Peptides against a protein of PDB entry 4J2C. Designs and how they scored, part 64

Target 1, 107 residues: chain A of PDB entry 4J2C
Amino acid sequence: MEDPFFVVKGEVQKAVNTAQGLFQRWTELLQDPSTATREEIDWTTNELRNNLRSIEWDLEDLDETISIVEANPRKFNLDATELSIRKAFITSTRQVVRDMKDQMSTS

## One batch from the design tools (peptide; made by RFdiffusion4, then SolubleMPNN)

Design b2_p20_6_s2 (from b2_p20_6, 10 letters changed)
Fold by OpenDDE base, seed 2:
Structure b2_p20_6_s2 (fold): chain B 107 residues (1-107), chain A 20 residues (1-20)
Amino acid sequence: as target 1 above (107 residues)
Amino acid sequence: SEEEKRVLEKLYEKAEEAKK
């Protein structure tokens, strides 16, 4: 059985890639209103927000597992390097999400 | 603990769902 952390991490990464594509389209639509319909803007915005929420939800679960491991490291047999990688992934991904959300809220 | 088990099971479930 695979470590579920890596599986969910992979799903988060896919969602991030999807969100980044949607964000780019969202930006393009807002940059040239003459080529954008309100329907596409709304659809893109909603899809983007849905992806971001999905990412945040999974990050919360992933983060909680790290807390569990750190509370009892002997039980789970993860070395410091692996934990650092997991933490870095969560931190960096949260930053990516936050940046997109900040730009959406100010536009 | 039961809480740990719940969290881990939840993650396992997400993992299994993702593989479908």
Scores: peptide ipSAE 0.353, ipTM 0.843, DockQ to the pose 0.729
Fold by OpenDDE base, seed 5:
Structure b2_p20_6_s2 (fold): chain B 107 residues (1-107), chain A 20 residues (1-20)
Amino acid sequence: as target 1 above (107 residues)
Amino acid sequence: SEEEKRVLEKLYEKAEEAKK
């Protein structure tokens, strides 16, 4: 069985890129109401929240695999470098999501 | 997406197998 981690990682990265674009538009719409319609605000907000939720869900699954590998790294033939890269990805991605969510909750 | 769903299913299966 192939290790699906890098594939799921790729899907998360795509969702992050999409979310960042939506977040930028979201901030623009709220900053200048004269250029914003209720329909676009609602659509952008919903799409953004859906992407963020998807990212968090996938990160939980990825994090679970890391926990399994850390329990017995030799069994899965992963060296310390690769494991560190995987952990760093989850940590940094969670921070990116948190930053966007924090700004949305204060607007 | 459907592709993500398939990958996640594999990931879950691998994780469950690894827990044994």
Scores: peptide ipSAE 0.284, ipTM 0.803, DockQ to the pose 0.101
Fold by OpenDDE base, seed 4:
Structure b2_p20_6_s2 (fold): chain B 107 residues (1-107), chain A 20 residues (1-20)
Amino acid sequence: as target 1 above (107 residues)
Amino acid sequence: SEEEKRVLEKLYEKAEEAKK
């Protein structure tokens, strides 16, 4: 009975929060090598990449549904406001992921 | 379309998996 979009959205949001925490730790480890072990750096990096990949995958699925709904919004009983919110979520989340990936690639 | 149906069903399935 729940809208599956919001369920997956929630999972993406959880993954984003996890990724942000991992990213913060990642930056801390790189900023202070004296407190960083190679093992923790590798673990953090891998976990972060996995989370980012998961987010991107879910965003693709969510984005596909947007295209479907936009083709016939009346069929799905979604107004322009709801569609805008969903699209904004995908766009903003992709930006967050991109920002983290960009910083990782330059380090 | 069948493709659209597949996408929607996939999302529903993912949602159900997330709820478990």
Scores: peptide ipSAE 0.363, ipTM 0.849, DockQ to the pose 0.702
Fold by OpenDDE base, seed 1:
Structure b2_p20_6_s2 (fold): chain B 107 residues (1-107), chain A 20 residues (1-20)
Amino acid sequence: as target 1 above (107 residues)
Amino acid sequence: SEEEKRVLEKLYEKAEEAKK
């Protein structure tokens, strides 16, 4: 069966871009209340949180595949380099999500 | 999205098969 990792990775990347856009708007709304309504703030906040949660969920699924491969590497024919790239993607993306969440929690 | 759902389903399918 085809390894879907790269496809899910792509979807996560798109979701990150969307989240970053929402985060930008969220920041703008809080910085200039004169241009913001409570309704838009709430909507943006909820959409952002939902997207971040979705990303985290997808990362969990991707991380599961890595665990599976590491348990039986010969079965899946992945070399160490490719596995490292996959791990790095999950690690770095989790950090991006964490940074946004940290900023939201302190506002 | 629907596309993501399909991919995730496929991902889970592969993962579950791998666990057997």
Scores: peptide ipSAE 0.289, ipTM 0.805, DockQ to the pose 0.102

Design b2_p20_6_s3 (from b2_p20_6, 11 letters changed)
Fold by OpenDDE base, seed 3:
Structure b2_p20_6_s3 (fold): chain B 107 residues (1-107), chain A 20 residues (1-20)
Amino acid sequence: as target 1 above (107 residues)
Amino acid sequence: SSEEEKVLNKLIEKAEEAKK
């Protein structure tokens, strides 16, 4: 049995990888319109946005679990190091998402 | 994915229970 947190973390990581690939393609399509069709641009944009939204949703759920653990540390067998790792994952992933969203909003 | 959804729901459910 796996800790649900790390299962979801794994899925978020997959989504991040997918989003980064889509973001790269999105950037390429916008950089050279001669190689881009409207259909591919729209598809890439939509897929990217969907992935980012999914990531953000999962991060909220993961963040909630951390809050729960911190509210009752005696109930959960998590040390400070593990909590730090979990928090760091959420923080860093949110930053990655934010960076992509910021670039998309300026285009 | 379907698997993610199931795990996520379980996570949420556990979180909700723990929050009470």
Scores: peptide ipSAE 0.309, ipTM 0.823, DockQ to the pose 0.100
Fold by OpenDDE base, seed 2:
Structure b2_p20_6_s3 (fold): chain B 107 residues (1-107), chain A 20 residues (1-20)
Amino acid sequence: as target 1 above (107 residues)
Amino acid sequence: SSEEEKVLNKLIEKAEEAKK
């Protein structure tokens, strides 16, 4: 059976890129009220939060696969290097999400 | 997305199978 991890990883990466764009706009809107409408602020905020939530959901599923693979190494045939890469992706992406969420919570 | 959902379902399926 095909390993879907890389596919989901790709989807997460796309969502991260989208979120980063939304976050940039969100920052701009809040930094200059004269150029911002409440409607755009609300839309941007909601879209950003939705994207971040989606990313977190995917990361949870991806993270679960790590434990599964480690418990069943012969089934998935992944070496330590590949597992490290997958773990690193999850860790780093969670950090990216956390950074954005932290900044949003303080605004 | 729909495609993502399909992939996630595969992950879940594999996970459940692996846990048995």
Scores: peptide ipSAE 0.297, ipTM 0.814, DockQ to the pose 0.100
Fold by OpenDDE base, seed 5:
Structure b2_p20_6_s3 (fold): chain B 107 residues (1-107), chain A 20 residues (1-20)
Amino acid sequence: as target 1 above (107 residues)
Amino acid sequence: SSEEEKVLNKLIEKAEEAKK
């Protein structure tokens, strides 16, 4: 049976890549208003926010499973190294999301 | 626990949906 953690992790990674692309476009549109329409800005902003929200939601689910596994790692056949990798993924991804959100909120 | 099982099952469901 495939570990669902890695499947959801993969979906989060895809969403991060999408969000980063949208964020780049968002910054470009705001940097040069002559190339931007309100419609495109709104669309980009909404898509970006939706992706970020999706990422955060999945990260919460992933994070909840870590505590469960840590309580009984042998039950799930996970060692400390794998748990560390999972934690690092959540931490680093949350930081990426936070950085984008911070820039959006101050724009 | 029952609550932990729900959390794990939710993740499994997300994984299954992602594969479709």
Scores: peptide ipSAE 0.385, ipTM 0.868, DockQ to the pose 0.735
Fold by OpenDDE base, seed 1:
Structure b2_p20_6_s3 (fold): chain B 107 residues (1-107), chain A 20 residues (1-20)
Amino acid sequence: as target 1 above (107 residues)
Amino acid sequence: SSEEEKVLNKLIEKAEEAKK
């Protein structure tokens, strides 16, 4: 029986990789308008936003579990190191999402 | 609590869907 946190974490990581690929294409299209159509830009932008939204949604759910575990540590048998790793993942991933969103909002 | 159970069950559901 695997920990559902790690499974969802894996899905978030996959979504981040997908978003980063879309973000790269998005930047390439904007850097060379001669190779870009409005349709591809709009599609890429929409897919990117959807992926980022999905990531943020999962991060919220993962973040809620932190508070639950901290409220009853004996029940979940998580040590401080693992809890720290989980918190760090949420924090760092939110930063990655924020960086992409910030760049999209300024273009 | 009931609220905590809902959060955990939701996460389990997401995990199960991801394994399909």
Scores: peptide ipSAE 0.372, ipTM 0.865, DockQ to the pose 0.725

Design b2_p20_6_s4 (from b2_p20_6, 11 letters changed)
Fold by OpenDDE base, seed 2:
Structure b2_p20_6_s4 (fold): chain B 107 residues (1-107), chain A 20 residues (1-20)
Amino acid sequence: as target 1 above (107 residues)
Amino acid sequence: SEEEEKVLQKLLEKAEEAKK
């Protein structure tokens, strides 16, 4: 009975939190190699990338729902405010992911 | 996750219905 969008949104938010934790550790490991093992660096990097990829995948699915709703407003009965909130979530989350990816790509 | 997959499937089903 719960709106599937919010369920997936919640999962994305959890994944973002996990990714941010991994990203923080990733930066720490690279900032001070004396405290880092290659194994942890590799593990952290892989886990982070996997999480980011998962988030992006879910965002694509969520983003697709926006187009579906806009094309079928009577079926889903979402007003402009709700759509704006959903769009904002996708946009802002993509930005968060992009920021992490940008920093990783330059390291 | 398994739960997420179920939700996404529901979204897809709704999408398919909406496109008919």
Scores: peptide ipSAE 0.227, ipTM 0.771, DockQ to the pose 0.099
Fold by OpenDDE base, seed 5:
Structure b2_p20_6_s4 (fold): chain B 107 residues (1-107), chain A 20 residues (1-20)
Amino acid sequence: as target 1 above (107 residues)
Amino acid sequence: SEEEEKVLQKLLEKAEEAKK
């Protein structure tokens, strides 16, 4: 049985990959309106936002588990290295999401 | 996904139990 944290981490990573692809298409559609339809723009935008929202939701849940582990170090047998890796994943992923959201909000 | 929901629920349940 896999650790639930890593399972969710995997799902987040898949969503990030999908979001990055959608973001690329989103930028292309807005760059050259002559090659874009309102339908594709709307679809791409909605799919992208849905993925970003999903990622943020999962990150909140993952972050909560870290807080619980830190509050109960004796109950969980995670070493400092493992905990750091989990924290780094959340931090870096949040940054990736923030960067895309910032660009979308300024367009 | 449905699978993600199940795993997440399990993860959350473990987290809640840890708060006790």
Scores: peptide ipSAE 0.232, ipTM 0.777, DockQ to the pose 0.100
Fold by OpenDDE base, seed 3:
Structure b2_p20_6_s4 (fold): chain B 107 residues (1-107), chain A 20 residues (1-20)
Amino acid sequence: as target 1 above (107 residues)
Amino acid sequence: SEEEEKVLQKLLEKAEEAKK
């Protein structure tokens, strides 16, 4: 049986990659308005925000599972190293999302 | 995606059960 944490982690990673591509295009469109249409700007912005929101939602769910494991260490057979890796993923991914959101909010 | 939703739902269900 596959651990659902890793499946969701994988989906989050894919969403991050997609978001990074959208973010790059978003910055390009804003840096050179002559190459940008309003339609593409709106589409890119909406897609990016939707992706970021999806990532944040999944991270919250993943984080909740960690809390549950920590509260019941004898029920879930996870060592400290594995738990640390899971926490690090959530922390680093949240930072990536935060950085993009911060740059988008400056408009 | 549909697959993501299924896995996430299972994860949530397990989490909810663990909280009981």
Scores: peptide ipSAE 0.242, ipTM 0.787, DockQ to the pose 0.100
Fold by OpenDDE base, seed 1:
Structure b2_p20_6_s4 (fold): chain B 107 residues (1-107), chain A 20 residues (1-20)
Amino acid sequence: as target 1 above (107 residues)
Amino acid sequence: SEEEEKVLQKLLEKAEEAKK
């Protein structure tokens, strides 16, 4: 049976890739108005925000599982290395999301 | 996605069980 953490991790990674694509298009639309319509800008912006929100939600859920394991380590049989890997994923992914959000907020 | 929602539900369920 698959560990649900890694299943969700995989979904988050897919969402990050999608968001990065949308972010790229978003920047292109804003930098070249001649190729952009307001409708596409709005659509891209909304899709991007939705993806980022979804990622953040999943990260919160994943982060909660880590807290649960740390509170009761003997129950889950996860060693320090595994926990470190899981924490690193959440930290790095949050940074990626934050970077995109920061750029969007200034535009 | 629907698949993700299902997985998240399982994850949440497991998490809630772990809290007990």
Scores: peptide ipSAE 0.232, ipTM 0.781, DockQ to the pose 0.101

Design b2_p20_7_s2 (from b2_p20_7, 7 letters changed)
Fold by OpenDDE base, seed 4:
Structure b2_p20_7_s2 (fold): chain B 107 residues (1-107), chain A 20 residues (1-20)
Amino acid sequence: as target 1 above (107 residues)
Amino acid sequence: MAEEARKKNLYAFPAPVPKA
């Protein structure tokens, strides 16, 4: 049986990749308005925001799983290294999201 | 896109197979 943590992790990773692509396009559209339509800007912005929200939502769920595991160490038998890796993934991903959101909020 | 919905508890009973 697969640990469901990795299923959600995979979804987050896919969403991050999608968001990064959308963010790149978003940046390009705003850098050269002559090549951008308002429709594309709005679409890109909305899709980007949706992906970022999705990531944040999943990260909260992943964060909760860690709390559950830490509260029941004998039940799950996850070693400290694996828990550290999971926490690092959440932390680093949150930073990636924050970086994009910060740039969007100033534009 | 669909609105965000919380996933069910990933570690609700029964628990996943332990990993080491």
Scores: peptide ipSAE 0.114, ipTM 0.689, DockQ to the pose 0.032
Fold by OpenDDE base, seed 5:
Structure b2_p20_7_s2 (fold): chain B 107 residues (1-107), chain A 20 residues (1-20)
Amino acid sequence: as target 1 above (107 residues)
Amino acid sequence: MAEEARKKNLYAFPAPVPKA
């Protein structure tokens, strides 16, 4: 049986990669509006925000799993090292999302 | 804006087991 944590982790990683690509295009479009139509800017912005929101929701689900495990460690039999790795992934990914959101909010 | 539906509790019974 595959641990569902890693399934969602994989989905988050894919969404992050997509978001990073969209973010790059978003910055390019805003730096030189003549390079694209307003429609492309709006599309890119919307897709980017949707991806970031999707990531945030999945991270909350992942974070909840950690809380559940920590509430009953014997039931799930996950060692401290594994939990630390999972926490680190969530924390670092949240930071990546936050950085993009901060730049978007100040544009 | 669109809201994403949350997934079912990932660690609902039974407890997850690492894939071999």
Scores: peptide ipSAE 0.130, ipTM 0.695, DockQ to the pose 0.031
Fold by OpenDDE base, seed 3:
Structure b2_p20_7_s2 (fold): chain B 107 residues (1-107), chain A 20 residues (1-20)
Amino acid sequence: as target 1 above (107 residues)
Amino acid sequence: MAEEARKKNLYAFPAPVPKA
């Protein structure tokens, strides 16, 4: 069986890709309002927010796995390098989400 | 995409790996 961490990681990565696509469209719509209706803007905004929220939730779960592993290192046998990579993924992804959220909050 | 309502993540715990 695959380590659940990587399963969720994969889901997060997919959600990030989706969010980035929605964010791009969101940016385009706001850049040129004549390109779409208010309905599309609202839909895109809502979908984007939902994706970002989903990512944040999954990141919390991933973060918890780190805590669980660190609480019982003998059980999971993860070396420092792997643990560092896992932490880095969470940190970098949170930054990606934060960047999009920051731009949305200022628009 | 519709947001999925969930109370917990089924993958909240990493799989145990025997220590070498």
Scores: peptide ipSAE 0.126, ipTM 0.685, DockQ to the pose 0.030; fails the geometry check
Fold by OpenDDE base, seed 1:
Structure b2_p20_7_s2 (fold): chain B 107 residues (1-107), chain A 20 residues (1-20)
Amino acid sequence: as target 1 above (107 residues)
Amino acid sequence: MAEEARKKNLYAFPAPVPKA
């Protein structure tokens, strides 16, 4: 068995990589309209938004695990270093998502 | 591509166990 946190973390990491690829394509399509079709722009935009939304949902679940662990330290017995890494992952990932969303909202 | 979104308490039941 594996800690559910790492399972979801792995899924989030994959989704982030996918989103970053979609974001790059999204940027390219908007920067060179001559090579872009409305269909691909819409598809890319929708896929990107869906991925970002999925990531945000998973981050909420991951963030809740932190609260649960901190409220019941003797039950879960996570060391400080591991907990710090988990918190950092959530924080940094939220920032990555926010950066992409901010750029999309200004376009 | 997404569709993996969820809304659940990962540590509700059962509690996490040591990684195999």
Scores: peptide ipSAE 0.168, ipTM 0.722, DockQ to the pose 0.033

Design b2_p20_7_s3 (from b2_p20_7, 7 letters changed)
Fold by OpenDDE base, seed 1:
Structure b2_p20_7_s3 (fold): chain B 107 residues (1-107), chain A 20 residues (1-20)
Amino acid sequence: as target 1 above (107 residues)
Amino acid sequence: MAEEARKKNLNAFPAPVPAA
């Protein structure tokens, strides 16, 4: 059986890739309304927001697991290197999401 | 794409070391 963290990580990574594609399209649609329908704008916006929300939710749960491990490292089969990698993934992914959200809020 | 519901089991993230 796979490490549950890696399973969620994979799902988050997929959602990030999807969100980035949606974000790109969202930007294009807003930059040139003549190429866009209101239906596509609404669909893209909703899908993007849904993906971002899903990512944030998963990251919160993953972040909590980090805290639990750090509170009692002896209890868990996880070395320092892997813990660092997991932390870095959460931090960097949050930044990616934040960047997209910031651009959406200022547009 | 909708959010996926998850069953929370934080002790499984990661698996605990067996006690000896």
Scores: peptide ipSAE 0.106, ipTM 0.721, DockQ to the pose 0.028
Fold by OpenDDE base, seed 3:
Structure b2_p20_7_s3 (fold): chain B 107 residues (1-107), chain A 20 residues (1-20)
Amino acid sequence: as target 1 above (107 residues)
Amino acid sequence: MAEEARKKNLNAFPAPVPAA
């Protein structure tokens, strides 16, 4: 068995980068309608939402791994520092996602 | 990017090791 945490972390980071790019374009399209088609707006919005959903799904899985470790810490070779780093990644990434979702929901 | 269907990643936790 392996520790796939950092593999999933990498996938989340990639999805965050993609989402941020899509979010920027989404913002630009809505700020200047003369540069936007409805098709591009719809595509960008859909892709952005899909990426955000993917991130949230992965974060739930990552969060559960924390719970598993904390339920039986002696079973897993994770020190407090590493566990803290993992928790911080989940927390900060959730905030990034929430910030984008909040702006999308209020626009 | 097309949304990929994913099942819950139940293996996303460290491998069991001897007690520290």
Scores: peptide ipSAE 0.100, ipTM 0.720, DockQ to the pose 0.029; fails the geometry check
Fold by OpenDDE base, seed 4:
Structure b2_p20_7_s3 (fold): chain B 107 residues (1-107), chain A 20 residues (1-20)
Amino acid sequence: as target 1 above (107 residues)
Amino acid sequence: MAEEARKKNLNAFPAPVPAA
């Protein structure tokens, strides 16, 4: 058995970086529509939303792994420190996603 | 069109800790 948490964590981190780049472009395009075509705006918006949804889904899976471990601690060789780090990653990442979604919803 | 992530194996975890 191998712990899949770090695999998903890596995918989430990559998606966050991608989303942040897309979000920056999205902001630029909306502030100055003359900088790009409607096609780029639509593409950027769609890619951004897709990345955010992907992150949210992965975070739900990661959160479930936490619940599984906490339901049977002795089954898994994980100490409290590692579990805390995992929880912190999920919490902080959710906040990052929420911040972007909030700004998109007000535009 | 929605991009969904692949299913994860939530049963794969580190080896059990030594029995008490």
Scores: peptide ipSAE 0.039, ipTM 0.659, DockQ to the pose 0.027
Fold by OpenDDE base, seed 5:
Structure b2_p20_7_s3 (fold): chain B 107 residues (1-107), chain A 20 residues (1-20)
Amino acid sequence: as target 1 above (107 residues)
Amino acid sequence: MAEEARKKNLNAFPAPVPAA
């Protein structure tokens, strides 16, 4: 059986990269009004928020997989090391998203 | 460009190990 965790993980990683690019542009647009139009600001902001929302949704799903495994560890044959790596990915990704959201909410 | 978010049924996991 395939492990859906890695499928979703890959999609999350892709979305994070996209969001980071959008966040960089968002920052640039706000820092230099001479290069910014309201249309691009609105578009960039919308795309960024959509990506962040997508990431958060997938992270909730990934987090649930952890709970499922921990409820019946023998069934899935995942050792503590692999489970720790999965948890670390979720935690670190949530932090990346939180950092971007915090900066957006204060701007 | 926006990745679509979804709720997924995550009960389909790696094949279970034989019961001891």
Scores: peptide ipSAE 0.057, ipTM 0.707, DockQ to the pose 0.027

Design b2_p20_7_s4 (from b2_p20_7 with N7K Y9N S12A S20A)
Fold by OpenDDE base, seed 1:
Structure b2_p20_7_s4 (fold): chain B 107 residues (1-107), chain A 20 residues (1-20)
Amino acid sequence: as target 1 above (107 residues)
Amino acid sequence: SAAEARKKNLNAFPAPVPKA
C-alpha cells in the first residue's frame, strides 16, 4: 500500500499544472477581448477557481499529516529529510496558488 | 476524486503510515 501522502501530492501537482494552464488562458482572454467569448471566460474562470480550491483543500489535509507526524515521530517511518521535503512542497505550492489568486483578485 | 471525497468528510484525510 502506497503512502497516502504521495497519492495526494500527485493529485495536487496535477491540479497545479492544470491551474497554471488555465491561469495563462485566463490572462490571455482578458488581455485580448476580441479573441474571447463570455462563455470561455466564465468556463476558464470557474475551472481555475475549482482547481485552486481543490489544491488548497488537499494542502490543508497534507499539512495536518505533518502535524501528526511531528507530534509522534517514532510512530512513523518518516525521517527528518522526508518531512522537510513534504513541508517544502506544501509551502511552495501554497505560494504558487496565492500568486495566482492575488493576480485574479487585483485584475 | 479523492479530494472531493475528503471534502465531504472532514474526518477523512491522508493519514501517515504507521511504523511496522
Scores: peptide ipSAE 0.042, ipTM 0.673, DockQ to the pose 0.032
Fold by OpenDDE base, seed 2:
Structure b2_p20_7_s4 (fold): chain B 107 residues (1-107), chain A 20 residues (1-20)
Amino acid sequence: as target 1 above (107 residues)
Amino acid sequence: SAAEARKKNLNAFPAPVPKA
């Protein structure tokens, strides 16, 4: 019996890694426009935004699972430590996304 | 993406597994 949380967590982690790579390229393209075509800039920007949106949606789902567990802890096989780890993952990942979005909004 | 699938209600919500 697989916990669905881990499935979504894995998807989020993959999307974060992809977004970080795209963000790096995005930064490079905008710092030196002479080395980039508009097509690459647009593609990179769109892919990055899509990944960030995907992450945010999954984080909302993950956050809801926390609320469900906290509403009835005895119903689920999750101790305080595991719940804390899950919360920390959501919080830290939101921060990573927020940092990228903040930089994109100020570019 | 899985997120988009869930948005379109094509993928199950990652509901916690009840205690056995």
Scores: peptide ipSAE 0.100, ipTM 0.708, DockQ to the pose 0.031
Fold by OpenDDE base, seed 3:
Structure b2_p20_7_s4 (fold): chain B 107 residues (1-107), chain A 20 residues (1-20)
Amino acid sequence: as target 1 above (107 residues)
Amino acid sequence: SAAEARKKNLNAFPAPVPKA
């Protein structure tokens, strides 16, 4: 059976890639109003926010799985290296989301 | 999305796999 962590990790990574593309377009639209319609700005902003919310929700679930493993490590087939990789993924992804949200809130 | 589905309990929580 596939580890469900990797399934969600994959979904998060796809959402991050999508969000990064939307964020780039969002910045372009705001930087050059002559190339932007209100409809595209609204659509891009909404899609971006939806992706970011999706990522944040999944990261909460992934973070909880870490807590479950750490509460009873002998119950699971996860070594320290894999656990560290999972933690690093969550931490780095949260930072990526935070950076985009910070820029959106200040624009 | 998968996240919204989980939020509505339409998808399973990504629980860690116990040892066999």
Scores: peptide ipSAE 0.164, ipTM 0.733, DockQ to the pose 0.031
Fold by OpenDDE base, seed 5:
Structure b2_p20_7_s4 (fold): chain B 107 residues (1-107), chain A 20 residues (1-20)
Amino acid sequence: as target 1 above (107 residues)
Amino acid sequence: SAAEARKKNLNAFPAPVPKA
């Protein structure tokens, strides 16, 4: 049976890639107003925020799975190494999202 | 998306696979 963690992880990774592209465009639009319309800025901003929100929600779900495993580790076929990898993914992804959000909040 | 569905309580969050 496939571990559902990897399914959600894959969705998060796709959303991160999408968000990074949107963030880049968002930055470009704000840096050069001559190439930007208010409509595109608004659209890009909304799409970016939606993607970031989606990522954050999935990360919360993934984080909860960690708590479930840690509450009863012998119930699951996950060693300490695998659990650490999962934690690291969540932590690093949260940092990526936070960095984008911080830049958006100051612009 | 799955995230949106979970946010609206339409789908449960992923659960680890129990040991066989």
Scores: peptide ipSAE 0.095, ipTM 0.705, DockQ to the pose 0.031

